# Designs tried in a protein design run: peptides against a protein of PDB entry 6B4J. Part 79

Target 1, 315 residues: chain A of PDB entry 6B4J
Amino acid sequence: DITMQWYQQLQDASMQCVLTFEGLTNSKDSQAKKIKMDLQKAATIPVSQISTIAGSKLKEIFDKIHSLLSGKPVQSGGRSVSVTLNPQGLDFVQYKLAEKFVKQGEEEVASHHEAAFPIAVVASGIWELHPRVGDLILAHLHKKCPYSVPFYPTFKEGMALEDYQRMLGYQVKDSKVEQQDNFLKRMSGMIRLYAAIIQLRWPYGNRQEIHPHGLNHGWRWLAQILNMEPLSDVTATLLFDFLEVCGNALMKQYQVQFWKMLILIKEDYFPRIEAITSSGQMGSFIRLKQFLEKCLQHKDIPVPKGFLTSSFWRS

## One batch from the design tools (peptide; aimed at target 1 L264)

Design b1_p30_3_s1 (made by RFdiffusion4, then SolubleMPNN; from b1_p30_3, 11 letters changed)
Fold by OpenDDE base, seed 1:
Structure b1_p30_3_s1 (fold): chain B 315 residues (1-315), chain A 30 residues (1-30)
Amino acid sequence: as target 1 above (315 residues)
Amino acid sequence: PPPDFTLKEPTEEEREQVKKQNEALDQVAA
C-alpha cells in the first residue's frame, strides 16, 4: 500500500534522526546537557510565543526560528545559542521544532481553533526553507494521529489493549486510558493544524515556488478517508474539522470536482456514518450534517474563523 | 482539476479491522 509505505518512510526518517542525535540526548557531560537544554529552549520557546496579536511579532518569531536552523546564533534565555555548539545540534533542533509544532496542534489548537492559522503559516514557511523539518512534522503528526495519514492501526493477535490504544493515539497513564472526548479534542487540534498548513504560504517567501505539502494532499486525505469504513464518532469529527478549516481553499482550487465530492459525502458516505453512530455520538454527526447541508445549499464554504487577513500582516 | 472521485467498497479485511477498532472505541467510551 502506497500510503503505508509513505507513513513508514517518514517514521524511519524520524527514527534515524533520533539515532543521529542520541549522543547529545544521552550524554552525561554537564556541558552537553547544558547545550541540549539551551537548544531545546531555542527551538520550542519561539513556537510557544506564536499568537494572533500582530503580524510583525509573527515575522520576528519566524526570523528567529529560521536563523537558528540556518546555523546563526540566536538569543534564548539570556544566552547566545547556536546549532553549531554540537555536531548533532541541527538534527536535534529540527526534531524538537517539528515536535513542538505538532504539540501546538495537540494542545493550543485543540483548545483554541483559531490558533491553527498563525502556527500553520510559520510551520509552512519553515517547511519551505527547511524540508527536513516538514518531513519531521509529518512524522510526529502521523505518529500522534494516525487519522492524519489516514490509516487504521491493526490490533494484532496477542497485543495488549493499552498498546493498541497508544497506537490509535490515546494517552495511557497508570493503566488509565484517556477519555474519548479528550482524545477527539487532541485529534481535532492536530487535523485542524494540518488542514491549515496545506493551504497557507509564508507571505515573505518566494511565492513562485510550489507549496512543499499543498492542497493536493488535502484532496488525497479526503479521498482516502472516504474510501475507508467510517469509525464511530471519529470520522464525523475529523471530517468536519478538516472541511471547516480547508474546505474554502479546496473549493477555490478544485471547484466543480470539490462540489461533486461534497455531494458524494452527503449522499453516499453519510448513510454509512449514520449507521454506526450511536445516540450518544449524534452531536458530531449532526454538526457535520448541518455544515455540509449549509455549504451545499449556499454553494459556498465560508472562510474559517481566524484566517489571517492583509490587516493582520500590516499590524 | 483532479479526476472524478469514486467511492470504493472496503475489503472484508478492512471491514473487520474497523469493526475491531469500533469495539475498542466503545470500550474506551464506556
Scores: peptide ipSAE 0.318, ipTM 0.856, DockQ to the pose 0.734
OpenDDE base, seeds 2, 3, 4, 5: peptide ipSAE 0.134, 0.292, 0.028, 0.297; ipTM 0.796, 0.846, 0.615, 0.846

Design b1_p30_3_s2 (made by RFdiffusion4, then SolubleMPNN; from b1_p30_3, 12 letters changed)
Fold by OpenDDE base, seed 3:
Structure b1_p30_3_s2 (fold): chain B 315 residues (1-315), chain A 30 residues (1-30)
Amino acid sequence: as target 1 above (315 residues)
Amino acid sequence: PPPDFVLKEPTEEEREQVRKQNAALDQVAA
């Protein structure tokens, strides 16, 4: 399976990255620990500062991240920090930066859907300049949300239920699995972030270049989801999240082919979702139904709330 | 534009995986 090969390649690259900077992470040396913490802060704090407030502030954050990844010194925590402070510094920063982007999907976007767009445009722009960060974003995303691939992890014989739940992306602490609503909220945030990344380009880059992970991956994701049997509550939730965020962009890009796909979702796939939806899971089902019906009726998918406009970039 | 999309029938193995996942999800959702 080409999708599983892609998944595994990204996971292997991520694991190899971790091994590469193990010397930095496992060092008992006081100076190495200090460098590690400084680099971690320099990589992650700018991402946490991303907001919908002003395009100018977003540009400053982007420039800071790009400078750090380019080996230039940046100010962090009142100190000058550079990836050149340690031979493993760049790999560590790329990994932690990518991890933080996905974490913002999992946390910030999960709680505030509109936050997907400013985070995604920075992530897309950084990915364009630093492809390894993009691969690591995918690796982290796929690990936390296998539905972003998409694939269904196999429940192997003899596997503990808790381990399987972790593979599905559930948080399990002290033998307590997270509640379904919290799980779906986190998955939604990550899918929404991904759906935003694949459609957005950093406006100050060379937009003549092909998007490093563009809308063709959105089409692929939909095609894969539709060729998989639906999961209870999960499929309806994530399909809605994805279409709400990138449906307008897909419509514009693929036109008639997109509408054929949407009809197929409504006529052939939606009944399969209905068949597995329990009375307690009707919320996500109804939301998807209403969205599809509205889009088909109006022959339009609305621009998502929070989409970055020209006015945002002039602020 | 991409070609027309046609839904594939899932394999029995895929169906079994989904059944297992749905069971796991239902357990968490309950």
Scores: peptide ipSAE 0.407, ipTM 0.883, DockQ to the pose 0.759
OpenDDE base, seeds 1, 2, 4, 5: peptide ipSAE 0.129, 0.092, 0.041, 0.093; ipTM 0.800, 0.777, 0.524, 0.783

Design b1_p30_3_s3 (made by RFdiffusion4, then SolubleMPNN; from b1_p30_3, 12 letters changed)
Fold by OpenDDE base, seed 1:
Structure b1_p30_3_s3 (fold): chain B 315 residues (1-315), chain A 30 residues (1-30)
Amino acid sequence: as target 1 above (315 residues)
Amino acid sequence: PPPDFELKEPTEEEREQVARRNAALDQVAA
């Protein structure tokens, strides 16, 4: 399976990255611990500062992250911090930065869907300049949300239920599995972030280059989801999230072919979702149905709420 | 443009696996 090979390659690259900075992370030396903490803060704080307030502030954040990844000193917590402070500093920062982007999908976007766009445009721009960060974003995303690949983890014989739940993306703490609503909320945030990344480009970059992980991956994702048997509640939820965020962009890019796919979803795939949808899960199904019916009726997919406009970049 | 998308029919094995997963998830949600 080509999709599973790609998944595994990204996970292997992520694991290899962790091994490369193990010396920094496992060091008992006080100076190494200080450097680690400073680098972690320098990588993650700028991402947490991303907001919908002003394009100028977003540019400052981008420039700070790019400077850090470029080996330049940056101010963090009142100190000058550089990845050159440790031989493993760059790998560590790239990993932690990528992890933080995915975490913002899982937490911030999950609670505030409009936050996907400013986070995604920074992530896309950083990915363009630092491809390894992009690969690590995918690796973190895929591990937390296998539906972003997409694939369904196999419940192997002899596997503990808790381990299987974790593989499915559930948080399990103190032998208690995460509630379905919270799980879906987190998955939704990550899918929405991904759907935003694949369509957005940093406006101050060299736009002549192809997007490093563009809308063709959106088409691939849809194709793969539709060729999988649906999961109860999950498929309807995430398909809606994806189409709400990137459906307009896919429509503009693929035009007639996208509409054919949308019709196929309504006519052929919906009955499969409905067949596995319980009465208690009908809400997610109805939401997807209403969205698709509206889009097909109007022959348009609306621009998603929170999409960054020219006025945002002039602020 | 991408080629026309063709929806593949799931295999019986895939249907069984997904049914098992759905049942397991229902037990978890429950």
Scores: peptide ipSAE 0.139, ipTM 0.793, DockQ to the pose 0.753
OpenDDE base, seeds 2, 3, 4, 5: peptide ipSAE 0.103, 0.118, 0.029, 0.093; ipTM 0.767, 0.777, 0.465, 0.758; seed 4 fails the geometry check

Design b1_p30_3_s4 (made by RFdiffusion4, then SolubleMPNN; from b1_p30_3, 10 letters changed)
Fold by OpenDDE base, seed 3:
Structure b1_p30_3_s4 (fold): chain B 315 residues (1-315), chain A 30 residues (1-30)
Amino acid sequence: as target 1 above (315 residues)
Amino acid sequence: PPPDFTLKEPTEEEKEQVKKRNEALEQVRK
């Protein structure tokens, strides 16, 4: 399976990255610990500062992240920080930065869906300049949200239910499994972030270059999801999230072919969702159905709320 | 443009896996 090979390759690359900077992370030296902390802050704080407020602020954040990844010193916590402070500094920063982008999907976008767009445009722009960060974003995303690949983890014989639940993306703490609503909220945030990344380009870059992970991956994702049997509540939720965020972009890009796909979703895939959905779980499906039927009726998919406009970049 | 998309029919194995997943997910909803 090509999809699983891709998944595994990204996970292997991520694991190799962790091994590469293990010396920095496991050091007992006080100076190394300080450098680690400074680098971690320098990588993660700018991402946490991303907001919908002003394009100018977003540019400053982008420039800071890019400078850090380029080996230039940046100010963080009142100190000058550079990846050159340690031989493993760049690998560590790339990993932590990628992890933080995914975490913002999991936390911030989960709570505020419109936050997907400013985070995604920065992530896309950084990915264009630093492909390794993009690969690590995918690795972190795929690990936390297997539905972003997409694939469904297999419940192997002899596997503990708790371990399987973790593989499915649930948080399990003190033998307590995360509530379904919280799980879906986190997964939604990550899918929405991904859906935003694949359609957005940093406006101050070379727009003539091909998107490093563009809408073709959106088409692939949809095709793969639709060729998988649906999970109760999960598939309907995430399909809605994805289409709400990037449906307009996919419509513009693929036109008639995309509309044919939407018709197939309605005619062939909805019955499959219904067949595995109990009466008490119909909420997510109904929302998806209503959204898709409205789109088909109007022959239009709305621009998502929070989409960045020209006015945002002039602010 | 991408080629015409067609849905594949699920295998019985895939259906069984989905069933198991859905059962596992139901435990989280309690």
Scores: peptide ipSAE 0.144, ipTM 0.808, DockQ to the pose 0.843
OpenDDE base, seeds 1, 2, 4, 5: peptide ipSAE 0.104, 0.101, 0.118, 0.153; ipTM 0.763, 0.764, 0.792, 0.799; seeds 4, 5 fail the geometry check

Design b1_p30_4 (made by RFdiffusion4)
Pose (drawn by RFdiffusion4):
Order: structure tokens, then C-alpha cells, then sequence
Structure b1_p30_4 (pose): chain A 315 residues (1-315), chain P 30 residues (1-30)
């Protein structure tokens, strides 16, 4: 409940932000749409540019967003734009910027697991300079993936199925329901991004402040889900690509206590899945063992493939 | 807005303490 109460605090806090700019979106004038068009454009593209080429150019995207959020003018396609045009624009850009980070994790990181880090460092950096944007990230990240909270949505009695599948985060339309394959990845990429944000820190600017969403939330996540019964395919999958991304940082921080958590899912939580999962979905549960049978005996959890090296930073 | 941010920061600190206690209780049960 401590978590579910905190879960609601962010959600209804985001709905307050959905209304604070109410009128900027619900506007049909020509100029009214041009403004709404140029802001969302110049705020959600720099996030899409976040590449793995070099941290040198990765700073441009960070600065371009810091200037845009802090109110300075920003060069956009054609003429320069700024938030000073409209008082509602700031509380609007922070909304759209937050959704893009999760969205970039939704599409890109789900397919390309290594792009989770170059995106997370910009987000973990912008979270410091502007805490308001972070709560909005925790807002969107949580609804689109309640498994990141982590809380498994329970079945409310007397309700149709298509109503329930939407609560699980499946993308559904009038008659189309998102397949399970093209759904499981959209959740992997989200928590792989989440598992990266909590362990990374923006290097530049020399800040003595602390990580806004510390690695502590990585421990609670593993603990909060290992204490409850696992879902068949969702848990064994999410439990794996979270440890592959953040298992190295947790091993260093919580040295022995983290290993105890691992020798628990090996002999206490694995059986909790072998019966729950049918023979047609053991694919996820198998990768989870192949991941631990090594890590437990190697006494090491490999650094996540795609970690930003020193070469990436200087270069 | 500022008071809401302070309340959220306090709720996050309490959540962190709850996570530490939950992990210790789970290890003790194991």
C-alpha cells in the first residue's frame, strides 16, 4: 500500500498537469495549433536523436533540452522557438518530454537493448536539473507498464476481458488486440530503460547533488516482485532483462545482500514458476536460469552489453 | 506546487525505507 499510495500520488499528480495546460491542446485556431505544433516538435525530436555514437554529441541534445526547458530560445527547423511564447507551454513541454523518454524506451530499447543507456543518462541528468519532469516520467512509465511499479493488476470481478487486457498495458483498438510477442518487448524495453536510469548519472556539469531516483529503487523492485507469486511469462522475462541491465550495479552496491536475493530465486522462486508456466511458455523461464547458472558460479554479473565506456565519453 | 514536491520527496524516502525492510524480511524468511 505504501507503494500503491505512492503510485496514485504520481498518477493523479500527472492528471493535474493534464489540466494545468488545458486549453493549449483543446484549441483549434490557426496560431493555436502552430504553437502546439512547434513546441511538441522541438521538444520530442532531440530525444529521438539520442544515439550511441559519442557522448560528445550527446551533450548537444542535453543542452538543447535544458535551454528549452529553462526557457531559453532553441534553434528549430526554420525559425527559433522558445517556451516564453506561452505560459502554458512550460507545463506542456514537460508533459510531452516525459512521455517521449518512455516512448523511446517503448520502441527503440525494446528492439535495441543497448540504446537504453545513452537515453537514460540524458533522462537521469534532466531529472536532476528539473525534478518535475522526473515525476512525470514516473507517471507515464508506471501506467504504460504497471509491472515497473511493480504491481500486477488484479482481475476486478464482473468485467469483460478486453477491459482487463488494457489494464495490463496491452495496446488494443476497436477489434485488434496486441499480440503477446509484440507486447512482451514493449514491457522489456520499458524496464530495461528503468533499470538503466537508476544506475547512471550525467557526468558533465560537476554536480554534487544526488541521483534523483537512486539505485535503492532497484532493490525494492526485485524485492517487491520476488515476494509475490509470479506471472507465467511476464515475470520470468522482466526479471531477466532487469538483472542483465542493473545486476552489475546492484552487485557492487549491495554485495552480499544482493547475492542472497539471487540464491533465493535459484532455489525458492524458480520452483514458483515451473508449475505456474505451461510447457508452451517456458522460453522466458529458461533464459532466466541460463543467466543465473553462470552468474552464481562466476561470482559475477556481466556489465550490461551497451554500457557507455570512457571512450564513448571523451570521443 | 512546491508543497506537493516536498510531500513526494518524503513519500519517496519512506518508500526506500520500506524497500530495505522488505528485502531484509525476505532474506530472514529464506
Amino acid sequence: as target 1 above (315 residues)
Amino acid sequence: SAEQEEELAEAEEQLVEYGEELGEELIEEA

Design b1_p30_4_s1 (made by RFdiffusion4, then SolubleMPNN; from b1_p30_4, 18 letters changed)
Fold by OpenDDE base, seed 4:
Structure b1_p30_4_s1 (fold): chain B 315 residues (1-315), chain A 30 residues (1-30)
Amino acid sequence: as target 1 above (315 residues)
Amino acid sequence: MEKEMEELRKQRELLEEEGKKLAEELIKKF
């Protein structure tokens, strides 16, 4: 299966990356430990500072991240930090940066859906200039949210329940699995971030080039989901999240084909979702149903809340 | 690393084509 091969290759690349900077992460040397911490902060703090406040501030954050990845010194925590301080510095920073982008989907976007767009446009722009960061973003995303691939992990004979729960994307701490609402919230945030990344281009880059991971991947994701049996609660939740964030962009790109896909969802796929939806899971199902009915009735997909406008970039 | 990146790029292109075909097959009945 080509999807699973791609998934595995990304995971392998991520694991290889971890191995390349193992010397830095495992070092007991005080100077190496200091460098590691400085690089980690330099990679992650700018991402945490991303906000919807001003386009100019977002540009500053982007430039700082790009400078760091380009081997230039940047100011972090009152110190000059560069990936050149250690031979493994670049690999480490790329990995931690990618991890942080996905974490912002998992945490910030999960709680504030509008935050997807400023985070995604920076991630997309960095991916364009630093393709390895993009592959690592996918690797982290896929590991935390298999539904972003998409595939549904299966229980295998002899597998521990906790391991299966982790494969499904659940957090398990002290033998306690997270609550379903928290799980779905995190998955939603990651899918929303992904849906934003695939449609956004950094406005100050070479926009004539092809998007490194564009809407064609969104179209693929949607087609793949619809060719899978729905999973209770999960499919309805994430399909809504995806379409709410990138449905307008897909509509503009695929036109009549997009509307045929929406009709397919309503006429063919909805009954399958309904058949596996329990009374306690009706919230996600109803939300998806209402969204699709409204879109089909109006023959329009609304621009998502938080979408970045020209006025944002002039601020 | 460059070889790995190139392989991943090729895989993404194959996935895009597969997804395109899959979508076409899904919607042809409408």
Scores: peptide ipSAE 0.402, ipTM 0.887, DockQ to the pose 0.827
OpenDDE base, seeds 1, 2, 3, 5: peptide ipSAE 0.498, 0.493, 0.395, 0.114; ipTM 0.916, 0.914, 0.886, 0.727; seeds 1, 2, 3 fail the geometry check

Design b1_p30_4_s2 (made by RFdiffusion4, then SolubleMPNN; from b1_p30_4, 17 letters changed)
Fold by OpenDDE base, seed 4:
Structure b1_p30_4_s2 (fold): chain B 315 residues (1-315), chain A 30 residues (1-30)
Amino acid sequence: as target 1 above (315 residues)
Amino acid sequence: QEELQEQLRKQQEELEKYGEKLAKELIEKF
């Protein structure tokens, strides 16, 4: 299975990355610890500062991240910080940066859906310039949200229930599994972020180049999901999230093919979702239903709330 | 690292082609 091979290779790349900077992370030396913390802050704080306020501010954040990844010194916490401070600094920063982007999906986007777009456009632009960061974004995303691949983890004989729950993307702390609503909220945030990344290009980059992980992957993801049996609550939730964020872009790119796919979803796939939906899960089901019906009726998918406009970039 | 990155890039391209084929098959069978 090409999809599972891809998943595994990304996970392997991520694990290898962790091994490359293990010396930095495991060091007991006070200077090394300080460098680690400075690099971690330099990588993660700019991402946390991403907002919908102004395009100029977003550009500043992008430039800071790019400068850091390029080996240039950046100001962080009142200090000059560079990945050159340690031989493992670049690998560490790339890993932590990628991790932070995905974390913004599961936290910020989960709570504020519109935040997907400014985060995604920065992530996309950084990915164009630093492909390894993109691979690590996918690795982190896939590990936290296997549905973004997509695949559904299976229980294996001898597996602990908690380990299976973690594989499904649940957080398990002190032998307590995460509540379903919180789980779905986090998964939604990550899918929305992913759906935004695949359609957005950094406007100040070389836009003539092909997107490093473009909308074709959205089309692929959709096709793969539709070839899988739906999961209770999960499929309805994430399919809605995905289509709400990138459906308009897919419509523009695939045109007639997109509409044929949407009809297939409504007429063939949706009944399969309905068949596994309990009365307590009707919220996600109804949202998807209403979305599909509205889109098919109007022959249009709205531009998602929070989509970055030309006016945003002039601010 | 560079070799792995190139492998991932090639795999991604193949995955896109697979997705396009899969989507086409879905649409044609429906």
Scores: peptide ipSAE 0.627, ipTM 0.947, DockQ to the pose 0.874
OpenDDE base, seeds 1, 2, 3, 5: peptide ipSAE 0.587, 0.616, 0.581, 0.614; ipTM 0.939, 0.945, 0.939, 0.944

Design b1_p30_4_s3 (made by RFdiffusion4, then SolubleMPNN; from b1_p30_4, 18 letters changed)
Fold by OpenDDE base, seed 5:
Structure b1_p30_4_s3 (fold): chain B 315 residues (1-315), chain A 30 residues (1-30)
Amino acid sequence: as target 1 above (315 residues)
Amino acid sequence: MDELMEQLRQQQKQLEEEGKKLAQELIEKF
């Protein structure tokens, strides 16, 4: 289908990008190795510095990333670093930057849900100026979390179990598969980051332009999830995460249609989730239930905790 | 690369439209 074709094209684009900078990554030359490491640090360190502390700091981080992607020299590790130091420097930096954003979803947002918003607003703003970074974000995100597409990977004949587990998004190290709770935590972080990206615009950009991957993709994701059979524990977890982060934005955008969708979730889809939920998986189910019931009762979706306010940008 | 990027953008737009239709169908079916 069109969704899987798009997914595959994203992966192909990502692979082509890797091949493009293979000369830089595989070089045995000491200078090339140094350049690679400097570029990698310049691309990734600013992202790791993103925090909820101050809007001014976030702006500095954004400006640094944008400058790097624009071919301007930036200071990193006490050195002047530029993508122009190597012909493959830009592609390498774009790839590593995108990878790092997704990794922050997988790690930082997974542990601290509020971190989704400052990371996402930078990612969104960079994506607006550098579409290639956005596509690479999607490629990394969807590969690590196929549920963000959404699709459920299928076991193919002759496939190793470990490979199937990896396709499902599990980490497999030393023939040990990741525990379900850790898996869901990482998936939650990535979905929350995605849900934040699609609704946020960098406030210092040209906000009159269309969001490069806006709420319409959130609406699509929701519709596609609801058109799929629920997956045990996964669907309840990620549906909750998604709605908690972007439900308020979807409510504002789609209004009556959103509420009809929410009723559909409660009355039609939720029983299907319940039917596949075991006693050991009740946590995600209960959270989703309580969220839906509260939202429908109050006829409101709360603004998510950690949402960036005007006061944040004045700090 | 630019051509591939444009194709991806076009596909994204198509996905958005399909999503809108699917959402409408879901709402109307219920």
Scores: peptide ipSAE 0.504, ipTM 0.914, DockQ to the pose 0.894
OpenDDE base, seeds 1, 2, 3, 4: peptide ipSAE 0.487, 0.493, 0.475, 0.499; ipTM 0.912, 0.911, 0.910, 0.915

Design b1_p30_4_s4 (made by RFdiffusion4, then SolubleMPNN; from b1_p30_4, 17 letters changed)
Fold by OpenDDE base, seed 5:
Structure b1_p30_4_s4 (fold): chain B 315 residues (1-315), chain A 30 residues (1-30)
Amino acid sequence: as target 1 above (315 residues)
Amino acid sequence: MEEQQKQLQEQQKKLEEEGERLAKELIEKF
């Protein structure tokens, strides 16, 4: 299967990256440890500072991340930090940066859906300039949320239950599995971030270039989801999240084809979701139903709340 | 590393093409 091959190649790339900077991460030398920590902070702190407040602040964050990835010194924690401080510095920073973007989906976007857009536009812009960061974003994202690929991990003979739960995307700590609501919340955040990334371009970049992972992947994701049997609660939740964030963009790009797809979702796929939905899972089901019905009735997908406008970039 | 990125890009393109095929097949059912 080409999807699973792609997924595995991403994971292999991520693993090879980790092996490449193992010297930096496993060093017992005090100076190397200091460099590692400085690089980690330089990579991750700017991402954590991303907010919906002002476009100018977002530009500053972008410029700082780009400068760091370009081998230029940046100020972090009152120190001048550069990836040139260690031969594995660039690989390490790219990996940690990508990991942090996905963590912001998992945590910040999960709690504040509007945060998807400023995070995504920075991620998209960095991806355009630094393709390896993009590949690593996908690797981290798809490992944490296999439904973003999409695929449903299968239990293999001899596998521990906890390992299977982790493969499904659940957090397992001290032999306690994450509650379903928290799991879905994290998955929602990551899907929303992904849906935002694939539609957004950094406004100060070369817009004539093709998006490195654009809406075509959103269309692919949707088509592949619809060719899979729905998973209880998960499919209804993530399909809604995805369509709420990028449905308007897909509508504009695919037009009549998009509406045919939406009708297919409503008339063919939605009954299949309903058939596997328990009474305790009706919330996600009802939300998706209402969204689809409203969109079909109005013949419009609303621009998602938090979408970055021209006024944001002038702030 | 460059070769790996190239391979990923090629695979991504194939994935997009597969997605387009699947989407067309779905839409044609209606």
Scores: peptide ipSAE 0.648, ipTM 0.955, DockQ to the pose 0.860
OpenDDE base, seeds 1, 2, 3, 4: peptide ipSAE 0.643, 0.636, 0.635, 0.646; ipTM 0.954, 0.953, 0.953, 0.955

Design b1_p30_5 (made by RFdiffusion4)
Pose (drawn by RFdiffusion4):
Structure b1_p30_5 (pose): chain A 315 residues (1-315), chain P 30 residues (1-30)
Amino acid sequence: as target 1 above (315 residues)
Amino acid sequence: TEEELEEIREEIEEKQEELEEEIEEEEEEE
């Protein structure tokens, strides 16, 4: 409940932001749409540019967003634009910027696991300078993936199925329901991004402040889901690509206590899945063992493939 | 073996509660 209460605090806090700019979106004038058009354009593209080429140019995207959020003018396609044009624009750009980070994790990181880090460092950096943006990230991240909270949505009695699948985060339309394959990845990329943000810190600016969403939330996440019964395919999958990304940082921080958590899922939580999962979905549960059978004996969890090296920063 | 596993469970829950308290303190300071 401590978590579910905190879960609601962010959700209804985001709905307050959906209404604070109410009128900027619900506007049909010509100029009214041009403004709404140029802001969401110049605020959600720099996030899409976040590449793995170098941290040198990764700073441009960070500065371009810091200037845009802090109110300074920002060069856009054609003429320069700024938030000072409209008082509602700031509380609007912060909304659209937050969704983009999760969205970049939704599409890109789900397919390309390594791009989770160059995106997370910009987000973990912008979270410091502007905490309001972070709560909005925790807002969207949580609804599109309630498994990141982590809380498994229970079945409310007397309700149709298509109503329930939407609560699980499946993308559904009038008649189309998102397949399970093209769904499972959209959740993987989300918590792989979440598993990266909590362990990374923006290097530049020389800040003595602390990480806004510390690695502590990585421990609670593993603990909060390992104390409850696992879902068949979702848990064994999400439990793997979270440890592959943040298992190295947790091993260093919580040295022995983290190892105890691992030798528990090995002999206490693995059986909790072998019966729950049918023979047609053991694919996830198998990767989870192949991951641990090594890590437990190697006494090491490999650094996530795609970690930003020193060469990436200087270069 | 089952008793050692239960002890590990308890240690994990105690550590989770300590971390929840530390996080609430940090949020209050903000």

